# Ledger of designs, part 21: peptides against a protein of PDB entry 6MBK

Target 1, 240 residues: chain A of PDB entry 6MBK
Amino acid sequence: GFEMVNFKEEGFGLRATRDIKAEELFLWVPRKLLMTVESAKNSVLGPLYSQDRILQAMGNIALAFHLLCERASPNSFWQPYIQTLPSEYDTPLYFEEDEVRYLQSTQAIHDVFSQYKNTARQYAYFYKVIQTHPHANKLPLKDSFTYEDYRWAVSSVMTRQNQIPTEDGSRVTLALIPLWDMCNHTNGLITTGYNLEDDRCECVALQDFRAGEQIYIFYGTRSNAEFVIHSGFFFDNNSH

## One batch from the design tools (peptide)

Design b1_p14_1_s1 (made by RFdiffusion4, then SolubleMPNN; from b1_p14_1, 7 letters changed)
Fold by OpenDDE base, seed 4:
Structure b1_p14_1_s1 (fold): chain B 240 residues (1-240), chain A 14 residues (1-14)
Amino acid sequence: as target 1 above (240 residues)
Amino acid sequence: DLTDNSIAREIPVL
């Protein structure tokens, strides 16, 4: 009912191949297709994860490293997904000096600086870990772990990470949701949920879409400042 | 002391 398309201004998105009605379940992604903290633990990153307290404590970083490891793995199951991810982001980590100066007039500047500082500290820490830890020798990124790589991975996770239930529904975990996150954002209502019975993320159509139209979803209520910090864009019509 | 500044989308349970 949909296809992936590279739109000129918006990048990759989903286009309807048939008419889709509002509230129709048009997209679902089983847990097995998600990039999760659990899949990170079960990957080549697993041995290091089991030994590093920061990876264990910070699921977003675990996802970032998972993403980097899979990107560096030519036979990764997630290669098709990873290849659709932006190579660069409009997140603060990519801001030029003039863009940062512009933000100095806003309250967001403190969060931007915090993000810079934290990301730099994380990179420094893990650079040392990758160079010295025995379990890091097996990582495909060992000889290719630059700040640019880390910045990309962190930004990818920052813009795309989701909190979903664990398989038994007793706790929450973090996940990237392939295919689903190809949908570009619009105003509306949250139309995505996790079906524990079928163990899948489900998305129903926000509105009617005709064949040939781009499918948009609502990622949730955020301020423009939060969008800039976490998603890298302003939404002028953000009524929320 | 590393801090997480990221915010995850909350996908509700159906």
Scores: peptide ipSAE 0.563, ipTM 0.893, DockQ to the pose 0.867
Fold by OpenDDE base, seed 5:
Structure b1_p14_1_s1 (fold): chain B 240 residues (1-240), chain A 14 residues (1-14)
Amino acid sequence: as target 1 above (240 residues)
Amino acid sequence: DLTDNSIAREIPVL
């Protein structure tokens, strides 16, 4: 069906190995392959998670630490995924001084400063936690937890996190979706949903793709204003 | 008070 390819300028993506028709289910990712808050709880991070109110309250931070712990673990199941992640991002946390100065003339500057301040505060908090909490001793990042590490993890999660249902469908949780997020972006409709019966994330083709073509998907907007259409997908025709 | 302004993509239930 598809293969991972390193495309110029776009980085890693998926290329069709056969013709794929529009609406065809070409990609699915079972829950067991996802990096979720639950998998974080079940990892080496679990004991600390169970005793830290911030990790419990902020799933995105839990995912960030999960990502850092797995990155620092040579035998991690998610190493192949983690190795495909960018080493740096175009997020505000990576903005240069000139970019920040430029943004001072825009309304975005307040969000940039807020994100920077919050991230710095989070790092300071967890640096202390990692240094002092008994359950942090077994974490692979115990002796190496820099702001750069945290900035990377937070940015990775911020750019890739998804809200999915819990196993029983009663609540929502946060997840990184390996393989699926290898698809690069294009304009269109959301063609990804979660199948609770099979407990997997499912992606149908946005359009016809011929063998050899890169497979693009539309990740949608990051807002709660989207509507679920008849097909069960969110309808979004916004350009991104 | 530690806050986060990040927004997650919403994956709908099928």
Scores: peptide ipSAE 0.559, ipTM 0.889, DockQ to the pose 0.590
Fold by OpenDDE base, seed 3:
Structure b1_p14_1_s1 (fold): chain B 240 residues (1-240), chain A 14 residues (1-14)
Amino acid sequence: as target 1 above (240 residues)
Amino acid sequence: DLTDNSIAREIPVL
């Protein structure tokens, strides 16, 4: 039904290989393929997670470390997905001095400074944890944990994290959704939902797509990083 | 001390 393609101006995206009708279920991703807080707990990070209050309290940081551990693991199940992620981002954590100067006259500058400060504090905290905690010794990043690594992981999670239900539907958790997050964004309605009975994320087509056309979806509300870059963006909260 | 400034997308339950 679709294929991954590198588009000239938009980078990687999905292209239809056949005609797809509006509201057709063309893409689904089972829970077992997602990178979640639960998969982080079940990984090499699990022992440290069970002993660190910050990892337990902040699912986004747990995902960031999960991403770093899997990236550093040659045999990781998620290597094909991780290799599709950008090596750098245009988010505030990557802004140069001149880019920050343009924001000085806006309210966004306070959010940028907050991100810098919080990210630096988190890095300093976890650098010490990784160097001293017994359960950190088996982490593949033990001897190679730089600020650049952490900045990349945090930015990856910040731009791609999703809130989904737990397996039993009793709570919510955080997840990265491979393949699905390859779709480029357009304005419209939310056409993605989670099917608890089949335990999968489901995406239906926003409109008709002909064979050879790029498939766009509406992601809804932007992350803080995306909001800063796309100031003045309007979104609708209508779900399909 | 440590805060989460990120916003996650909310995927609705079907």
Scores: peptide ipSAE 0.571, ipTM 0.891, DockQ to the pose 0.619
Fold by OpenDDE base, seed 1:
Structure b1_p14_1_s1 (fold): chain B 240 residues (1-240), chain A 14 residues (1-14)
Amino acid sequence: as target 1 above (240 residues)
Amino acid sequence: DLTDNSIAREIPVL
């Protein structure tokens, strides 16, 4: 019902190959296709993860390293997904000097500098870990771990990470959702949820899309789940 | 101490 397209101004996105009706389940992504903290633990990163307290405590960093390891692996299952990711991001870590100067007049500058400082500290820590830890020797990034690599991975995760339920639904974990996150953003309602019975992320159409139209979704404002549900989540299974 | 400067989207359970 859709295809990947590189749009002129928006980069990669999804285009409808047929007419899609509002609330139609047009896209689903099984857990096995997600990049999760669990898949990170089950990857080449697993041994290091089991020994590093920071990776264990910070799922976003675990995802970042998972992303870096998979990017450095030519035979990675997620290569097709990784190749769709931006090389740079519109995040503070990529702000130019003029942008930073502009922000000096705002309260945001403190948050920006904090992010810079924290990210730099994380990089320094993990650079040392990768250089010295026995379980880091088999990582494909062993000899190729720059700040730019880390900045990219952190920014990729920062902009794309999702909180999803664990398989048993008892807890939450972090995930990147391939294919789904290729949809470009529009204003609207949250139309994505996690189906625990089928163990997949499901997305219904925000509106009618005709064949050939780009499919947009609303990713929300990254508010808490309660707010999302109350303010904008709807899901109709009748369209499948 | 290392700090998480990111916020994850919360995908609701259906």
Scores: peptide ipSAE 0.558, ipTM 0.890, DockQ to the pose 0.558

Design b1_p14_1_s2 (made by RFdiffusion4, then SolubleMPNN; from b1_p14_1, 7 letters changed)
Fold by OpenDDE base, seed 1:
Structure b1_p14_1_s2 (fold): chain B 240 residues (1-240), chain A 14 residues (1-14)
Amino acid sequence: as target 1 above (240 residues)
Amino acid sequence: DLTDNGIAREIPVL
């Protein structure tokens, strides 16, 4: 077992309530609990999604709007998860003037400006869509859609989005993985995989954790599948 | 490119 804890320096994380052995399957999240492009399509956002090419083409934006809609919905199933998300992020969209000035000496400044510009353009586009599209009238964010809202949602997705298989395993889709993404990051090996038979995301312990210790996982460098393979995903089916 | 809002983590299939 584990419990959610607000750690002083790291914010929310997971703490072991018992001794957990390395490679033990201690955490799993069924697909039904994930925020996915599919759940976005099945939500109040669905009608708009079906008519907006950008939402259809950009699953990350679909997730961002899904997140915003659910945040604005007091009865949302994902409210407990959403409340654990940071209010601000260390992404370029939140860089202060001093940070931007520091980056002016690097090539990274172009990427920062590009991201900011793109995000601003997306916001402007969707602001108009929300104001004018008939299917946007049902969205709880219609009268409260600020750039700050969008920046937060985009940053939330940017920092937490995962590529997982579709139910039939034939394609990939994007998902936020509640509870799992509360684990703070450490260096190590990827210990998370998707079990298609049980239709759930599974996480095995990176190391031994004693009762009362914070559980850390390695999210990996956001590299391609080849890196995942080379970095070594280890999963022992006998470690339950 | 309006599509580049970060890279998703790849969760491997077990």
Scores: peptide ipSAE 0.528, ipTM 0.865, DockQ to the pose 0.520
Fold by OpenDDE base, seed 5:
Structure b1_p14_1_s2 (fold): chain B 240 residues (1-240), chain A 14 residues (1-14)
Amino acid sequence: as target 1 above (240 residues)
Amino acid sequence: DLTDNGIAREIPVL
């Protein structure tokens, strides 16, 4: 019902190959296909994860390292997904000097500096961990872990990480959702939910899409999404 | 905007 297409300016997206009706369940992604904190724990990163307090405490960093390990693994299941990810991002970590100079007169400068400082500190910490920790020796990034690598991974996770329930539904965890996150964004309804019974992320069509049209999903707000947990899909008119 | 939140998206449980 859809195909991957490289759209101008938007990058990779999904295009309908047939007519899709509003509210039609056109896309679902089982948990086993997701990059999650749990899949990170079950990967080559697992032994290090089990002994590093920061990886354990910060799921986003665990995902970043999971992403880096899988990127460095030629036989990774997620290689096709990883190859669709941008090489660079329009995030504060990639801001050029002119952008930073402009932001010096704005309220955003504090957040930019904070993010840069935190990321640099994390990199310095994990560089040492990767160089010295016994369980890091088997990581494919052992001899190739640069700030640019870390910046990329952190930015990838920052722009793509989602909260989903754990398998038992008792807690939330973080996930990158391949295929689904190829949908570019528009305003509208939150039309993605997690089906615990079938253990999959489910996406229904925001609107009617004709064959040949790009399929968009809504990038919802976190605050609004909290109100609809266990209540189905939610209408959100917030810009993204 | 994908950078405003520490978590990019929340997905409700159905």
Scores: peptide ipSAE 0.280, ipTM 0.803, DockQ to the pose 0.307; fails the geometry check
Fold by OpenDDE base, seed 2:
Structure b1_p14_1_s2 (fold): chain B 240 residues (1-240), chain A 14 residues (1-14)
Amino acid sequence: as target 1 above (240 residues)
Amino acid sequence: DLTDNGIAREIPVL
């Protein structure tokens, strides 16, 4: 019902190959395809995760390292997904001087600087961990962990992280949702939910899409400021 | 505060 296409200006997205009606379940992603904190714990990162307090406390960082480890693994199950991720993002960590200058007159500048500082501190911490911790020796990034790597991974997670239920529904965890996050975003209503019975993320169409049209979704109600800082998106017509 | 690396989207349970 859809295909991956590289759209101008928007990058990779999904295009309908047939007519899709509003509220039609056109896309679902089983848990086994998700990159989660649990899959990170079950990967080569697991031993380090079990010994590092920050990885345990910050699931988003765990996902970032999960991405880096899988990217560095030629036989990773998630290689097809990772290859669809942008090489650079519109997040503050990638802002050029002119973009920062533009924000200097806004309240957002404080959040931008905070994010720079936090990310730099995290990198410095984990650089040391990777160099010194015994369980880091098995990581494919052991001898190749740059700030650019970390910036990319953090930005990937920042723009794509989701809170989903655990398999038993008793708790929540963090996940990247391949295929689903290929949809570019628009304003609207949330049409995505997690089906615990079938253990999958489900997305119904926000509107009618004709064959050949790009499929858009809405992933959350946020202000433009929050989108810029945390998602890299900005909508001129955003009602928030 | 090292904890500010974005806001996760909340996917509701169906």
Scores: peptide ipSAE 0.537, ipTM 0.870, DockQ to the pose 0.792
Fold by OpenDDE base, seed 4:
Structure b1_p14_1_s2 (fold): chain B 240 residues (1-240), chain A 14 residues (1-14)
Amino acid sequence: as target 1 above (240 residues)
Amino acid sequence: DLTDNGIAREIPVL
């Protein structure tokens, strides 16, 4: 019902190969295909995760390192997904000086600076961890952990992380949802949910899409400031 | 506080 396409200016997205009706379940992603905190724990990162308090406390950072480890692993199951991720993002961590200056006129500036500070601090911390911790020796990023790597991973997670239920539905965890997150954004309603019975993320069409049209989803109700900070984009007429 | 790395999308349970 859809295919991956590299759109100009928008990057990778999904295009309908047939007519899709509004509210039609056109896309689902089983848990086993997700990059989760649990999959991070079960990866080469697992031993370090088990001994690092920050990784344990901050699932988003765990996902960031999971991305970096898998990216550096030629045989990673998620290589096809990772290769579709942007190499750069429109998040504040990639802002030029003029863009930051522009944000100084907004209420978002404090959050931007906080993000810069936090990311830098995290990198410094984990650089030391990777250099000194015994369980870091097996990580494929051991000799190639740069700020640019970390910035990319953090931005990837920041823009794409999802809160989903655990398998038993008793708790929540964080996940990247391959294929689904390739859908570019538009204004609308959230049309994605998690089906615990089938253990899969399900997406229904926001609107009718004709064959050949790009399929868009709605990322959620956020202010423009929140979109800029957390999603790397904003809408001119964001009513949310 | 190192926690400010974005807000996760909440995927509701169906």
Scores: peptide ipSAE 0.529, ipTM 0.867, DockQ to the pose 0.793

Design b1_p14_1_s3 (made by RFdiffusion4, then SolubleMPNN; from b1_p14_1, 8 letters changed)
Fold by OpenDDE base, seed 1:
Structure b1_p14_1_s3 (fold): chain B 240 residues (1-240), chain A 14 residues (1-14)
Amino acid sequence: as target 1 above (240 residues)
Amino acid sequence: DLTDNSIARVIPTL
């Protein structure tokens, strides 16, 4: 029902190959295809994860390192996904001098500087860990771990990480959702949910899309708070 | 201490 396309202005996105009806389940991604904290733990990063308090405490950083390790692995299952990711981002970590100067007139500058500082501290910490920890020796990034690498990974996770339920639904975890996050953003209602019975992320169409049209979704406002379905999510029970 | 400066999108459970 869709295909990956490199659009001129938006970059990579999804295009409908057939007419898709509003609320139609057109896209689903099984858990096994997600990059999660759990998959990070089960990867080459696992031994280090098990011994590093920061990786254990900060799932976003775990995902960032997972992403870096997989990027550095030519045979990684996620290479096709990783290659679709931007090389640079519009996050504060990539702000140019002029943008920073502009923000000096706002309170946002404090948040930007804080992010710079924290990210730099994280990099410094993990640079040392990678250089000295025994379980870091087998990481493909052992001899190639630059700030630019870390900045990219952190920004990738920052812009694409999702909170999803664990397999048993008792807790939440963090995940990157390949293919799904290729959909470019538009204003609307959240049409993505996680189906625990089938253990997959499901996306229904925000509107009717004709064959050849780009498929847009609404990612919603990012929040660490639990999302209430009636606050913006709609799902047709007959179309899943 | 290191701080998380990121916010995750919430995918609701169906």
Scores: peptide ipSAE 0.549, ipTM 0.886, DockQ to the pose 0.563
Fold by OpenDDE base, seed 5:
Structure b1_p14_1_s3 (fold): chain B 240 residues (1-240), chain A 14 residues (1-14)
Amino acid sequence: as target 1 above (240 residues)
Amino acid sequence: DLTDNSIARVIPTL
């Protein structure tokens, strides 16, 4: 019902190959295809994860390292997904000097500096871990772990990470959702939810799409707050 | 101590 297309201005996106009606379940991604904290634990990163308190405490960092390990693994299942990811991002970690100078007079400067400082500290910490920890020896990034690598991974996770339920629904975890996050953004309502019974992320169409049209979704706001769910989905009129 | 200032999108449970 859809295909991956490289659109001129928006980059990779999904295009409908048939007519899709509003609220039609057109896209679902089973848990086994997601990059999650759990899949990180079950990967080559697992032994190190089991012994590093920071990886255990910070799921976003676990995902970042999971992403780096898989990127460095030629036979990774997620290579097709990783190859669709941008090589650079419009995040504070990539701001130019002129942008930083401009932001010095704005309210955003504190957040920029905080992000940069935290990321630098994380990199310094994990550089040492990767160089010295026994379980890091088998990681494909052992001899190639630069700040640029870490910046990229952190930015990838920062821009794409999702909170989803654990398998038993008792807790929440973090996930990158391949295929789904190829949809470009539009304003509207959140039409994505997690189906625990079938253990998959489900996306219904925001509107009618005709064959040949790009499929847009509303990713919603980034928040740790509890959402009021109506008809299984969260209604969010916020622009993005 | 390392801090996390990142925010995740919330995918609601159906």
Scores: peptide ipSAE 0.552, ipTM 0.886, DockQ to the pose 0.572
Fold by OpenDDE base, seed 3:
Structure b1_p14_1_s3 (fold): chain B 240 residues (1-240), chain A 14 residues (1-14)
Amino acid sequence: as target 1 above (240 residues)
Amino acid sequence: DLTDNSIARVIPTL
């Protein structure tokens, strides 16, 4: 019922190939297709994850390393998804000197500095881990782990990570949702939920879409990085 | 020492 299209101003998005009615379930993504903290634990990262308390405590960093390892693996299941991700981002970690200077007059500068410091500290810590830890030897990152790599992975996760329930529904975990995150954002209500019985993310149409129209969804509140980019777009209705 | 400043989107359980 939809196809991936490169739109002029929005970049890649989804276009309806048939008429879609409001509230129609038009898109679903099973858990097995998601990049999650659990899939990171079950990957080549598993042994290191089990030995590093920071990876265990910070799911976003676990996802970042999972993304880097899969990107460096030619036979990765997620290669088609990873290839759709941008090579660079407009997040604060990519800001030029002039952009940072402009933000010095705003409250956002404190968040930018915090991101710079935290990301640098994380990189320094894990650079040492990758170089010295026995379980890091099998990682494709062993001889190629640059700050640029880490910056890209962190920015990818920061802009795309989602909180979803664990398989048994007892806890929450973090996930990247392929295909679904190709939808561009609009104002409205959250129309995406997780169906535990069928173990999948489900998205219903925000409105009627005719064949040939771009499909938009509402992602909810923006992250700090997204807030800086989009300058204060905030909407209150974040659930059904 | 290391902190997470990122905010994850919340996908509600149905």
Scores: peptide ipSAE 0.562, ipTM 0.889, DockQ to the pose 0.624
Fold by OpenDDE base, seed 4:
Structure b1_p14_1_s3 (fold): chain B 240 residues (1-240), chain A 14 residues (1-14)
Amino acid sequence: as target 1 above (240 residues)
Amino acid sequence: DLTDNSIARVIPTL
């Protein structure tokens, strides 16, 4: 019902190969295909995760390192997904000086600076961890962990991370949802949910899509400031 | 003491 397409200016997205009706379940992703904190724990990162308090406490960072480790692993199951991710993002961590100056006129500037500071601190911390921790020796990024790598991973997670239920539904965890997150954004309503019975993320169509049209989803109710900070884009006439 | 500035999308349970 859809295909992956590289759109100009929008990057990779999904295009309908047939007519899709509004509210039609057109896309689902089983848990086993997700990049989660749990899959991070079960990966080459697992031993380090088990001994680092920050990784344990901050699932987003765990996902970031999971992403970096898998990117550096030629045989990673998620290579096809990772290769579709942007190499750069429009998040504040990639802002030019003029863009930061522009944000100084907004209330978002404090969050931007906080993000810079936090990311730098995190990198410094984990650089040391990777250099000194015994369980870091097995990581494929051992000799190639740069700020640019970390910035990319953090931005990837920041823009794409999702809170989903655990298998038993008793708790929540964080996940990247391959294929699904290739859908570019539009205004609308959240049309994605997690089906615990089938253990899959399910997406229904926001609107009718004709064959050949790009399929868009709604990222969620965020202000423009939040979109800039966390998703890296602005909406014209954002009513949220 | 590192802070998390990230906001995750909430995928509701169906």
Scores: peptide ipSAE 0.553, ipTM 0.887, DockQ to the pose 0.901

